# Peptides against a protein of PDB entry 4QMF: the designs that were tried, part 159

Target 1, 175 residues: chain A of PDB entry 4QMF
Amino acid sequence: ESSFMTLFPKYRESYLKTIWNDVTRALDKHNIACVLDLVEGSMTVKTTRKTYDPAIILKARDLIKLLARSVPFPQAVKILQDDMACDVIKIGNFVTNKERFVKRRQRLVGPNGNTLKALELLTKCYILVQGNTVSAMGPFKGLKEVRRVVEDCMKNIHPIYHIKELMIKRELAKR

## One batch from the design tools (peptide; made by RFdiffusion4, then SolubleMPNN)

Design b2_p28_8_s1 (from b2_p28_8 with E5K E7N E12K Q21E E24K)
Fold by OpenDDE base, seed 1:
Structure b2_p28_8_s1 (fold): chain B 175 residues (1-175), chain A 28 residues (1-28)
Amino acid sequence: as target 1 above (175 residues)
Amino acid sequence: SEEEKENEELLKKAIEELEEELEKEEEE
């Protein structure tokens, strides 16, 4: 039997408590057990003797990882679908200066969230910028593109250049 | 499709706004 645990920050506790029954129900369909430990501040998923698909535990692992990083349950639960993948991109280590970090992180969102929306549309991914991480969900190809844009942004390459490139590629693919 | 057209318009508008913001940042 396989088990995975993830810690979550204290500010997520209230939300996780409210949705945990839904998490349990979703995982029960796959015979995956789960535990919310409020004392430790952890979520655990584990296979059972009734688990038929051994690969589903990895998706369950990803589910709790996404939830810990503030992805809402209705979105995070989609990770259990076969065609859905995810990535959690650490962005906090690219720059030491806090102000520079905040500025570059804000570029990922852009004015009125337009940068983020554009990236989501072009990559067919869901993207959440939170704290020191960017969480993304979608097809593997799209996730690779998201990671490139996010990391380059933290390296002071503005996302607009990638957006323009992706737009051109999209137009060419339609011909 | 209609959805694709709407998305394309949204993207074009977003790019325009982002270009304006980029120019502003470069001037600062």
Scores: peptide ipSAE 0.217, ipTM 0.798, DockQ to the pose 0.710
Fold by OpenDDE base, seed 4:
Structure b2_p28_8_s1 (fold): chain B 175 residues (1-175), chain A 28 residues (1-28)
Amino acid sequence: as target 1 above (175 residues)
Amino acid sequence: SEEEKENEELLKKAIEELEEELEKEEEE
């Protein structure tokens, strides 16, 4: 039997309480048990004797990880699909200066969210910029691209450079 | 597809807006 636990921040507690029945129902379909511990501030997923697919526990692990990082349940639950992967990119350690951090993080979103939207379209990923992490969901190739753009942005390489590059690559792939 | 065309237009507009924003940041 396998078990995974993820801590969540206090500000996420109220939301997690409201959706936990939905989490339970989604995981029950795969015979994965789950526990929300409000005292510890943790989510746990575990296999049961009825768990048939051994790989589903890893997806359940990813589900609670995404939920802990403020991904909404309707999006996060898609991780249980076979063709869906995810990545949680830690961005808080690239810059020590808070103002610089906020500025670079904001560049990932861009004016009116256009940078983020462009990146989502080009990579075919869902992307959520929240706190000290960027959560992404999508195909492995797209996730690799997202990670590169996100990390480079935190290293002061503006996302526009990568967006233009991805546009060119997309055009070339259509020929 | 129409969706692809729409996405392409959205991307072009996004790039234009980003370029304008970059120009403003460089002038600042």
Scores: peptide ipSAE 0.224, ipTM 0.799, DockQ to the pose 0.651
Fold by OpenDDE base, seed 2:
Structure b2_p28_8_s1 (fold): chain B 175 residues (1-175), chain A 28 residues (1-28)
Amino acid sequence: as target 1 above (175 residues)
Amino acid sequence: SEEEKENEELLKKAIEELEEELEKEEEE
């Protein structure tokens, strides 16, 4: 039997309370048990004797990880699908200066969210920029690209350069 | 497909806007 626990920030508590029944129901389909601990501020998932596929616990782990990082449940629950992967990219440690951090993080979103939209389209990923993390969901190849762009952005490489590169690659792949 | 063409146009427009933003940042 396997179990995983994830802490969540206090500001996430209210939302998690509202969707926890849905989380429970989604995991029950796979015979994965879950617990929301409001005192500790944690979510736990664990296999049961009735869990058919023990590997599903890893997806359940990812689910609570995504939820802890402000991914909405309707999106996060898609992680339980076989073809869906995720990545939580920590961006808070690349820059010590808060203003510089905010500026670089904002570049990931861009004007009117255009940078984010472009990245999502090109990588076929869902991407959420929140706090000190970027959460992404999608195909593994796309996730790898997202991580590269995100980390490089925090290293002061503007996402536009990667977007242009991805566009070129996409065009070449159509030939 | 039509959807792909639409996405391509959206991407091109987004790139143009991002290039403008980049130019502004470089001028600062």
Scores: peptide ipSAE 0.224, ipTM 0.801, DockQ to the pose 0.711
Fold by OpenDDE base, seed 5:
Structure b2_p28_8_s1 (fold): chain B 175 residues (1-175), chain A 28 residues (1-28)
Amino acid sequence: as target 1 above (175 residues)
Amino acid sequence: SEEEKENEELLKKAIEELEEELEKEEEE
């Protein structure tokens, strides 16, 4: 049997408690067992004797990973769908200076969240910027684009340049 | 589609705002 565990920060505890019955129900449909450990601050998913699809455990792993990174349940649970992929992009190691890090991370969101919204539309992904990670959900092609933009942003390439490029590519693809 | 048109308009507006923000940041 396969098992995966992820830790979550304390500030997520209240929310996770609130939605855990929904998590359990969603995973039960696939005969995946799950445990919320409030003492350790962990979530665990594991296969059971009744688990039919061996690949679903990997999606369950991704589910708890996304939940740990503040993705809300109604969005995170979509990872259980066959056509949905995700990526958790670590951004905390690109910049040592905290102020610079915060500034570059903020560029991913932009004024009024417009940068993030533009990226979501262009890549057909859901994107959440939280702490030292960016969580994304969507098609593989879109996820690759998101990762590129996010990492380049942390390398001091402003997202606007990529957004313009993606718009041009989108227009070309319509022809 | 209407949705595509709406998204395109949204993107154009977003880009304009982002360009303005970028200009401000470069002036700092």
Scores: peptide ipSAE 0.218, ipTM 0.799, DockQ to the pose 0.707

Design b2_p28_8_s2 (from b2_p28_8, 8 letters changed)
Fold by OpenDDE base, seed 4:
Structure b2_p28_8_s2 (fold): chain B 175 residues (1-175), chain A 28 residues (1-28)
Amino acid sequence: as target 1 above (175 residues)
Amino acid sequence: SKQEEEDEKLLEEAIKELEEELEEEEKE
């Protein structure tokens, strides 16, 4: 039997309480048990004797990881699909200066969220910028691209350069 | 497709806005 636990921040507690029945129901379909511990501030997923697919526990692990990082349940639950992967990119350690960090993080979103939307379209990923992490969901190729753009942005390479590159690649792939 | 055209327009607009933002940042 396999078990995974993820801690979540206090500000996420109220939301997690609200959707936990939905989490339970989604995981029950795969015979994965789950526990929300409000005292510890943790989510746990575990296999049961009825768990048929051994790989589903890893997806359940990813589900609670995404939920802990503020991904909404309707989006996060898609991780249980076979064709869906995810990545949680830690961005808080690239810059020590808070103002610089905030500025670079904001560049990922851009004016009216257009930078983020462009990146989502080009990579075919869902992307959520929250706190010290960027959560992404989508195909492996797209996730690799997202990670590159996100990390480079935190290293002071503006996302526009990557967006232009991805657009060129997209046009070339259509020929 | 119609969706592809809409996406392309969105991308073009996004790039334009980003370029303007970069120009403003460079002047600062």
Scores: peptide ipSAE 0.185, ipTM 0.776, DockQ to the pose 0.724
Fold by OpenDDE base, seed 1:
Structure b2_p28_8_s2 (fold): chain B 175 residues (1-175), chain A 28 residues (1-28)
Amino acid sequence: as target 1 above (175 residues)
Amino acid sequence: SKQEEEDEKLLEEAIKELEEELEEEEKE
């Protein structure tokens, strides 16, 4: 039997408590057990003797990872679908200066979230910028593109250059 | 499709705003 655990920050506790029954129900369909430990501040998923698909535990692992990084349950639970993948991109280590970090992180979101929306549309991904991480969900191809844009942004390459490139590629693909 | 048209409009607007933002940042 396989088991995975992830820690979550204290500020997520209230939310996780409210949705944990839904998490349990979703995982029960796959015969995956789960535990919310409020003392330790952890989530655990584990296979059972009734687990038929051994690969589903990896998706369950990803589910709790996404939830720990503030992805809402209705979105995070989609990771259990076969065609859905995810990535959690650490962005906090690219720059040491806090102001520079905040500025570059804000570029990923853009005015009124338009940069983020554009990236989501072009990559067919869901993207959440939170704290020192960017969480993304979608097709593998799209996730690779998201990671490139995010990391380059933290390296001071403005997302607009990638957006323009992706738009050109999209137009060419329609022909 | 209707959705594609809406997406295209959104993208065009987003690019315009981003270009303006970039120009402002380059002036700083």
Scores: peptide ipSAE 0.185, ipTM 0.778, DockQ to the pose 0.762
Fold by OpenDDE base, seed 2:
Structure b2_p28_8_s2 (fold): chain B 175 residues (1-175), chain A 28 residues (1-28)
Amino acid sequence: as target 1 above (175 residues)
Amino acid sequence: SKQEEEDEKLLEEAIKELEEELEEEEKE
């Protein structure tokens, strides 16, 4: 039997309380048990004797990880699908200067969220920029691209360069 | 497809805005 635990920040508590029954129900379909500990501020998932596919626990792990990083439940629960992968990219350690950090993080979103939308379209991923992390969900190839763009952005490479590159690749793939 | 065309337009508009942003940042 396997179990995984993820801590969540206090500001996430209220939301997690509201959706936890839905989390439980979603995981029950796979005979995965889960626990929300409000005192510790943790979520736990674990296999049971009735768990048919033990590998589903890894997806359950990813689910609680995504939820801890402010991904909404209706999106996060999609991680339980076979074709869905995720990545949580830590961006908080690339830059020590807060102003520079905020500026570079904002570049990931862009004016009116256009940078983010473009990246989502080009990579076929869901992307959430929140706090010190970027959460992404989608195909593995797309996730790899997202991570590259995100990390490079935090290294002061503007996302536009990658977006242009991805657009060119997309056009070439249509031929 | 229609959706692909719409996505392409969105991307083109996004790039345009991003280019403008980049130009503004380079002027700083």
Scores: peptide ipSAE 0.191, ipTM 0.781, DockQ to the pose 0.751
Fold by OpenDDE base, seed 5:
Structure b2_p28_8_s2 (fold): chain B 175 residues (1-175), chain A 28 residues (1-28)
Amino acid sequence: as target 1 above (175 residues)
Amino acid sequence: SKQEEEDEKLLEEAIKELEEELEEEEKE
């Protein structure tokens, strides 16, 4: 049997408690067991004897990973769908200076969240910027694009340049 | 489609705001 565990920060505890019955129900449909440990601050998913699809445990792993990174349940649970992929992009190690880090991270969101919205539209992904990570969900191609933009942003390449490029590509694809 | 038109408008507005932000950052 396969098992995966992820830790979550304390500030997520209240939310996770609130939605855990929904998590359990969603995973039960696939005969995946799950445990919320409030003492350790962990989530665990496990295959059972009744688990039919061996690949679903990997999606369950991704589910708890996304939940730990503040993705809301109604969005995170979509990872259980066959056509949905995800990526958790670590951004905390690109810049040592905290102020510079915050500034570059903020560029991913932009004024009124417009940068993020533009990226989501162009990549057909859901994107959440939280702490030292960016979580994304969507098609594989879109996820690759998101990772490129996010990492380049942390390397001091403003997202606007990629957005313009993606817009051009989108127009070309319509032809 | 209507959705495509709405998306295009959103993107155009977003780009405009981002360009303004970039200009402000370059002045610093």
Scores: peptide ipSAE 0.186, ipTM 0.777, DockQ to the pose 0.738

Design b2_p28_8_s3 (from b2_p28_8, 9 letters changed)
Fold by OpenDDE base, seed 1:
Order: structure tokens, then C-alpha cells, then sequence
Structure b2_p28_8_s3 (fold): chain B 175 residues (1-175), chain A 28 residues (1-28)
């Protein structure tokens, strides 16, 4: 049997409590057991003797990882689908200056979140910027593109350059 | 398709806003 555990920040506790029954039901369909430990502040998923597909535990691991990083359940649960992958991109270590960090992180979101929405459309991914991480869900190709844009942004390469490039590629692909 | 047109409009809008922001940042 395989087991994975992830810690979550205190501010996520209330939300996780409210959706945990839904998490349990979703994982029960795959005979994956799960535990929410409010004392430790952790989520655990584990295979059971009834688990048919042993590989699903890795997706369950990703599910709790996404939930810990503030991805809402209706989106996070999609990770259990075969065609869905995810990535958690650490962005907090690219710059030491807090103000510079905040500025570059804000560039990823843009005015009214439009930059992020554009990236989501172009990469066919879901993207959430939260704290020191960016969580993304979608096809592997799209995830690679997201990681590139996110990391480059933290390296002071403005997302606009990548967005323009992706748009050109999209137009060319339609011809 | 209708969906594609909506996406294109959103992308164009996003680019326009980004260009304006970038211009502003470069001028600072």
C-alpha cells in the first residue's frame, strides 16, 4: 500500500473542512482512502486493498497538493481525470526583494486578471497564483508553456512577449 | 466559431492592456 501526505497552511483549514466529504466521495470511487488531520494540519491519501488502479494514488497525491495550494475543489478534483496533469511552480526564490517579487507576481495576473486568463486560453490550462507558488492544471504541453512564462516573468521577462508569441503560434496552427 | 471569436476578443483586449502597462513601466 502507498500513502502520501501534504501539509496545508492554517488559513485553508476552514475551507478544507467544508469540502472534505466531497474529497472523500471522489476518492472513494477509486477506493482511495483519505484523512484530514486538523491537529497536524495535514491531508493524507492512501491505497487500500480494494484499489484497482494503483496509479490513481499519484493523482490523489496531486489532488491534496493542489488543495493545499488553494485550488478550489471543483477544479482540483479534475486532476483525477486521465487527461489532466498539474504543476506547482515555486516563484518565491527568484528575487529577494519583496516589492520586486510582488510586482513581478502581479504581472502574471495583470489588470483584472486578464493576463492570466489570456495565458489560460493560450495554454489550455487552469492557472492560480497564490503566495509563493503558481498552480497549473492541463495538458503537459500547456503546463510546460505555463512554467516557462511564469519563471521568465519572475526573471523580469514580461508575460506580454510570451503571449504574443503564443498567439502567433496559434494563428499559424489554424492555417 | 462563437467561442473562438470570444477568445480572440479576450486575447486582443489582454494584449492591449498589457502593452499599455508595459509602456507605463518602461516610462517610469
Amino acid sequence: as target 1 above (175 residues)
Amino acid sequence: SKKEKEEEELLKKAIKELEEELKKELEE
Scores: peptide ipSAE 0.239, ipTM 0.819, DockQ to the pose 0.775
Fold by OpenDDE base, seed 5:
Structure b2_p28_8_s3 (fold): chain B 175 residues (1-175), chain A 28 residues (1-28)
Amino acid sequence: as target 1 above (175 residues)
Amino acid sequence: SKKEKEEEELLKKAIKELEEELKKELEE
């Protein structure tokens, strides 16, 4: 039987406790067992003898990964759907200078969150910028685009250039 | 469609604001 575990930061504990019954119920539909360990600060998912779809455990793995990175449950649970993929993009290692890191990370959000909203619309993804990671959920093509924009942003390429490019591509696709 | 129009307007607005922000950043 397969099992996956992820650690979560302490500040997520209260929220995870609140929604854990919902997590359990969602996974029970697929006969996936789950455990919230508040002492260790971990979430575990595992197959059972009743698990029918062997691939669902990978989605369960992704679910707890997303939850650990502050994705809210109503959004994260969508990963269990067949047509939904996700990506957790590590951004913390691109820049050594903290101030520069914060500045570039903020560019992903932009004024009034407009950069993020634009990216979400153009890629048809959900995107959450949190700490040293960017979590994204959506179609595979969109996720690839998100990763490119995010990583390039951390490499000092302003998202505006990619947004303009994506808009042009979108218009061309309508023709 | 109505939805497409709304999205387009939102995107245009966002780009305008981003361009302004970029100008400010480049002036630093």
Scores: peptide ipSAE 0.232, ipTM 0.816, DockQ to the pose 0.717
Fold by OpenDDE base, seed 4:
Structure b2_p28_8_s3 (fold): chain B 175 residues (1-175), chain A 28 residues (1-28)
Amino acid sequence: as target 1 above (175 residues)
Amino acid sequence: SKKEKEEEELLKKAIKELEEELKKELEE
């Protein structure tokens, strides 16, 4: 049997308590057990003797990881689908200056969220910028592009350059 | 398709806005 645990920040506790019954129900369909520990501030998922698909525990692991990083449950639960992958990109270690960090992180979102929306459309991914991480869900190829754009942005390469590149690639793919 | 055209228009608009934003940042 396999088990995975993820810690979550205190500010996430209230929300997690609210949706935990839904988490339990979603995982029960796959015979995965789960525990919310409010004292430790952790979520745990584990296989049971009734777990049929051995790979589903990894998706359950990803589910709690996404939830810990503020992804809403209705979106996060989609990770249990076979065709859905995810990535949690740590962005907090690229720059030490707080103001610079905030500025670069904001570039990922852009004015009116248009940068993020464009990136989501081009990569066919869901993307959430929150705190020191960017959470993404979607096809594997799209996730690779998201990670590249996100990391480069934190390295002071403006997302617009990648967006233009992705637009060109998209046009070429239509031919 | 209609959806694709709408997405393309949205993307073009986004790029334009981003270019303006980038210009502003470079001028600061």
Scores: peptide ipSAE 0.231, ipTM 0.815, DockQ to the pose 0.723
Fold by OpenDDE base, seed 2:
Structure b2_p28_8_s3 (fold): chain B 175 residues (1-175), chain A 28 residues (1-28)
Amino acid sequence: as target 1 above (175 residues)
Amino acid sequence: SKKEKEEEELLKKAIKELEEELKKELEE
């Protein structure tokens, strides 16, 4: 039997409490057990003797990881689908200066969120920029592209450069 | 499916709009 635990920040507690029954129900379909520990501030998932596919525990692990990083449940639960992958990109350590960090993080979102929307569309990923992490869900190829753009952005390469490149590649692929 | 086609068209429209916006930004 396998188990995974993730910690979540205090500010996430209220939300997690509200959706935990839904988490439980979703995981019950796969005979995965889960526990929300409000004292420790942790979520745990574990296989049971009735778990048919032991590999589903890895997706359950990803589910709680995403939830811990502020991904809403209706989106996060999609990770349980076979064709869905995810990535949690840590961005907090690229820049020591807070102002510079905020500026570069904001570039990922862009005016009216257009940069982020463009990136989501081009990579076919869901992307959430929150705190010191960027959470992404989608196809593996798309996730790889998202990580590249996100990390480069934190390294002072403007996302628009990559977006333009992705647009060009997309157009070429249509031919 | 019909739904998939509709989603694709919506996506194409959105991308087109974003491409236009980005084109303007890149030309500045």
Scores: peptide ipSAE 0.166, ipTM 0.760, DockQ to the pose 0.132

Design b2_p28_8_s4 (from b2_p28_8 with E9K E17D E20K Q21E E26K E27K)
Fold by OpenDDE base, seed 4:
Structure b2_p28_8_s4 (fold): chain B 175 residues (1-175), chain A 28 residues (1-28)
Amino acid sequence: as target 1 above (175 residues)
Amino acid sequence: SEEEEEEEKLLEKAIEDLEKELEEEKKE
């Protein structure tokens, strides 16, 4: 039996309670058991004797990881699809100065979230900037680009350079 | 398509915003 546990912050408790039946139903299709522990503040997924594909437990692990990082269930549940990958990028340790951290994180989002939307479009990924993490879902190639842009941004490399490069590549691909 | 046109507009606006931000940062 394989199992994985993820802690979630207290502010996610209410939401997780509301969607947990949906989580259970989604995982039941794969014979993966799950538990929401409100006392500990944890989510657990585990294989059962009826689990057919042992690899699905890793996707279930990713599901609860995404949920813990504020990804909405309708989006997070897509991780159970074979062609969907994810990445949770920790951004909180790149900068010690809080103001600098906030500024660099905001650069990823941009005015009205347009920078982030552009990055999502160019990488074909879903991207959520929340707290000290950036959660991304999509193709592996796109996820690699997202991680590069995100980490470079936190290292004070402005996203514009990567966005322009991705746009050029997009135009070339249309030919 | 109309969707592609909307995407292109979004990208153009994003670049414009990024360029503006970059210029502002250079002045700091």
Scores: peptide ipSAE 0.461, ipTM 0.893, DockQ to the pose 0.932
Fold by OpenDDE base, seed 3:
Structure b2_p28_8_s4 (fold): chain B 175 residues (1-175), chain A 28 residues (1-28)
Amino acid sequence: as target 1 above (175 residues)
Amino acid sequence: SEEEEEEEKLLEKAIEDLEKELEEEKKE
C-alpha cells in the first residue's frame, strides 16, 4: 500500500479543518484514506485494500500538496479528474533580495490580477501565486508554459514577452 | 463570439497594464 504525506503552514490550519470532511468524501469515492494531523501540521493520503485505480493515489498526493499551498478545495479537488495535471513551482530561491523578490512576484500578478488572468487564459490553466510558490492546474502543455513564464519572471525576464508570444501562438492556432 | 471578445479585451488590458508597469519601472 502507498502513502504520501505533506506538511502545511500554521496559517492554513483553520481552512483545512473546515474543508477536511469534503476532502475525505472526495477521496472516499476512490477508496483513498486520508488523515489530517493538527499536531504535526500534516496531511496524509493512503491506498486501501479497496483502492482499484493505482494512479489515483498520485492524484491524491497532488491534492494535498495543492491544499498545503493555499489552493482552495473546489479548485484543488479537480486534480482527481483524469485530464487535469498540476505543478507547484518554487519561486523563493531565485532571488536573495527580498524587495527584488516581491517586485518580480508582483509582476506575475499585475494590476488587479489582470496579468495573471491573461496568463491563465492563454495557457488554459488555473494559477495561484502564494508566498514562495506558484501553483498551477491544467493541461501539460499549458503547465509547461506557465513554468517557463514564472521562472523567467523570477529571473528578471518580464512576463510581457511571453504573453505577447502566447497571444501570437493563439491567433495562429485559430487559423 | 461574445466570449471571445471578452477574452480579447482581457488580453488587451493585460498588455496595457504590463506596458504601463514597464514604463514606471524605467522611471525608478
Scores: peptide ipSAE 0.464, ipTM 0.893, DockQ to the pose 0.815
Fold by OpenDDE base, seed 1:
Order: sequence, then C-alpha cells, then structure tokens
Structure b2_p28_8_s4 (fold): chain B 175 residues (1-175), chain A 28 residues (1-28)
Amino acid sequence: as target 1 above (175 residues)
Amino acid sequence: SEEEEEEEKLLEKAIEDLEKELEEEKKE
C-alpha cells in the first residue's frame, strides 16, 4: 500500500474542512482512503486493498497538493481524470527583493486577471497564482508552456513575448 | 462562433494591457 501526505497552511483549514466530505466521496470512487489532520495541518491519501488502479494514488497525491496550494475543489478534483495533469511552479526563489517579486508576479496576472486568462486560453490550462507558487492544470504540452512563461516572467522576461508567440501558433494551427 | 469571438476579445484585451504595461515600464 502507498501513502502520501502534504501539509497545508493554517489559512486553508476552514475551507478544507468544508470540502473534505466531497474529497472523501471523490476518492472513495477509486477506493482511495484519505485523512484530514487538523492538529498537524496535513492531508493524507492512501491506497487500500480494494484499490484497483494503483496509479490513481499519484493523482490523489496531486489532488491534495493542489488543495494545499489554494486550488478550489471543483477544479482540483479534475486531476483524477486521465487526461489531466498538473504542475506546481515555485516562483519565490527567482528574486530576493520583495517588491521586484510582487511586480513580476503581478505581470503574470495583469489587470483584472486578463493576462492570466489569456495564458489559460492559449495553453488550455487552469492557472492559479498564489503566494510563492503557481498551480496549473491541463495537458502536458500546455503545462510546459505555462512553466516557461511563468519562470521567464520571474526572470524579467515580459509575458507579452510569449503571449504573442502563442497567439501566432494558435492562428497557424487553425489553418 | 460566439465562443471564438469572446476568446478573441479576451486575447485582444490582454495584448493591449500587456503593451501598455510594457511601455510604462520602459519609461521607468
């Protein structure tokens, strides 16, 4: 049997409590057990003797990882689908200056989140910028593109260059 | 389609915003 655990920040506790029954129900369909430990501040997923697909535990691991990083349950639970992958991109270590960090992170989001929405559309991914991480869900190809744009942005390469490139590629693909 | 039109509008707006931001940053 396999088991994975992830810690979550205190500010997520209330939300996780509210959705944990839904998490349990979703994982029960795959005979994956789960535990929310409010004392430790952790989530655990485990295979059981009834688990048919042993690979589903890795998706369950990703589910709790996404939930810990503030991805809402209705989105995070989609990771259990075969065609869905995810990535958690650490962005906090690219710059030491807090103001510079905030500025570059904000470039990813843009006014009213429009830049991020455009990136989501172009990559066919869901993207959430939260704290020192960017969580993404979607096809592997799209995830690779997201990681490139995100990391380059934190390296002071403006997202506009990548967005324009992706737009051109999109237009070419329609022909 | 309507969906395609909305997507195009979103992309256009995003580009406009990005261009504006980029120009402002160059002036700093």
Scores: peptide ipSAE 0.467, ipTM 0.895, DockQ to the pose 0.913
Fold by OpenDDE base, seed 5:
Structure b2_p28_8_s4 (fold): chain B 175 residues (1-175), chain A 28 residues (1-28)
Amino acid sequence: as target 1 above (175 residues)
Amino acid sequence: SEEEEEEEKLLEKAIEDLEKELEEEKKE
């Protein structure tokens, strides 16, 4: 049997407790067992003897990974769908200076979150910027684009260049 | 469609915001 565990920060505890019954129910449909350990601050998913699809455990792994990174359950649970992929992009190691890090991370969001919304639209992805990670969910092609924009932004390439490029590509695809 | 129009408006606004940010950053 396969098992995966992820730790979550303390500030997520209250939320995770609130939605854990929903997590359990969602995973039960696939005969995946799950455990929320509030002492350790961990989530665990594991196959059972009744698990039919061996690949679903990997999606369950991704589910708890996303939840640990503050993705809300109604969005995170979509990872269990066959056509949905995800990526957790670590952004904390690109810049040593905290102020510079915050500035570059903020560029991804933009005023009123409009930059992020535009990026979501253009890539057909859900994107959440939280702490030292960016979580994304969507098609593989879109996820690749998100990672490129995010990492380049942390490397001091302003998102405007990628957004414009994606807009051009979008227009070309309509033809 | 209305949805397409809303998407286009969102993109236009995002570009305007980004351009403004870029200009402000260049002044630093």
Scores: peptide ipSAE 0.462, ipTM 0.893, DockQ to the pose 0.900; fails the geometry check

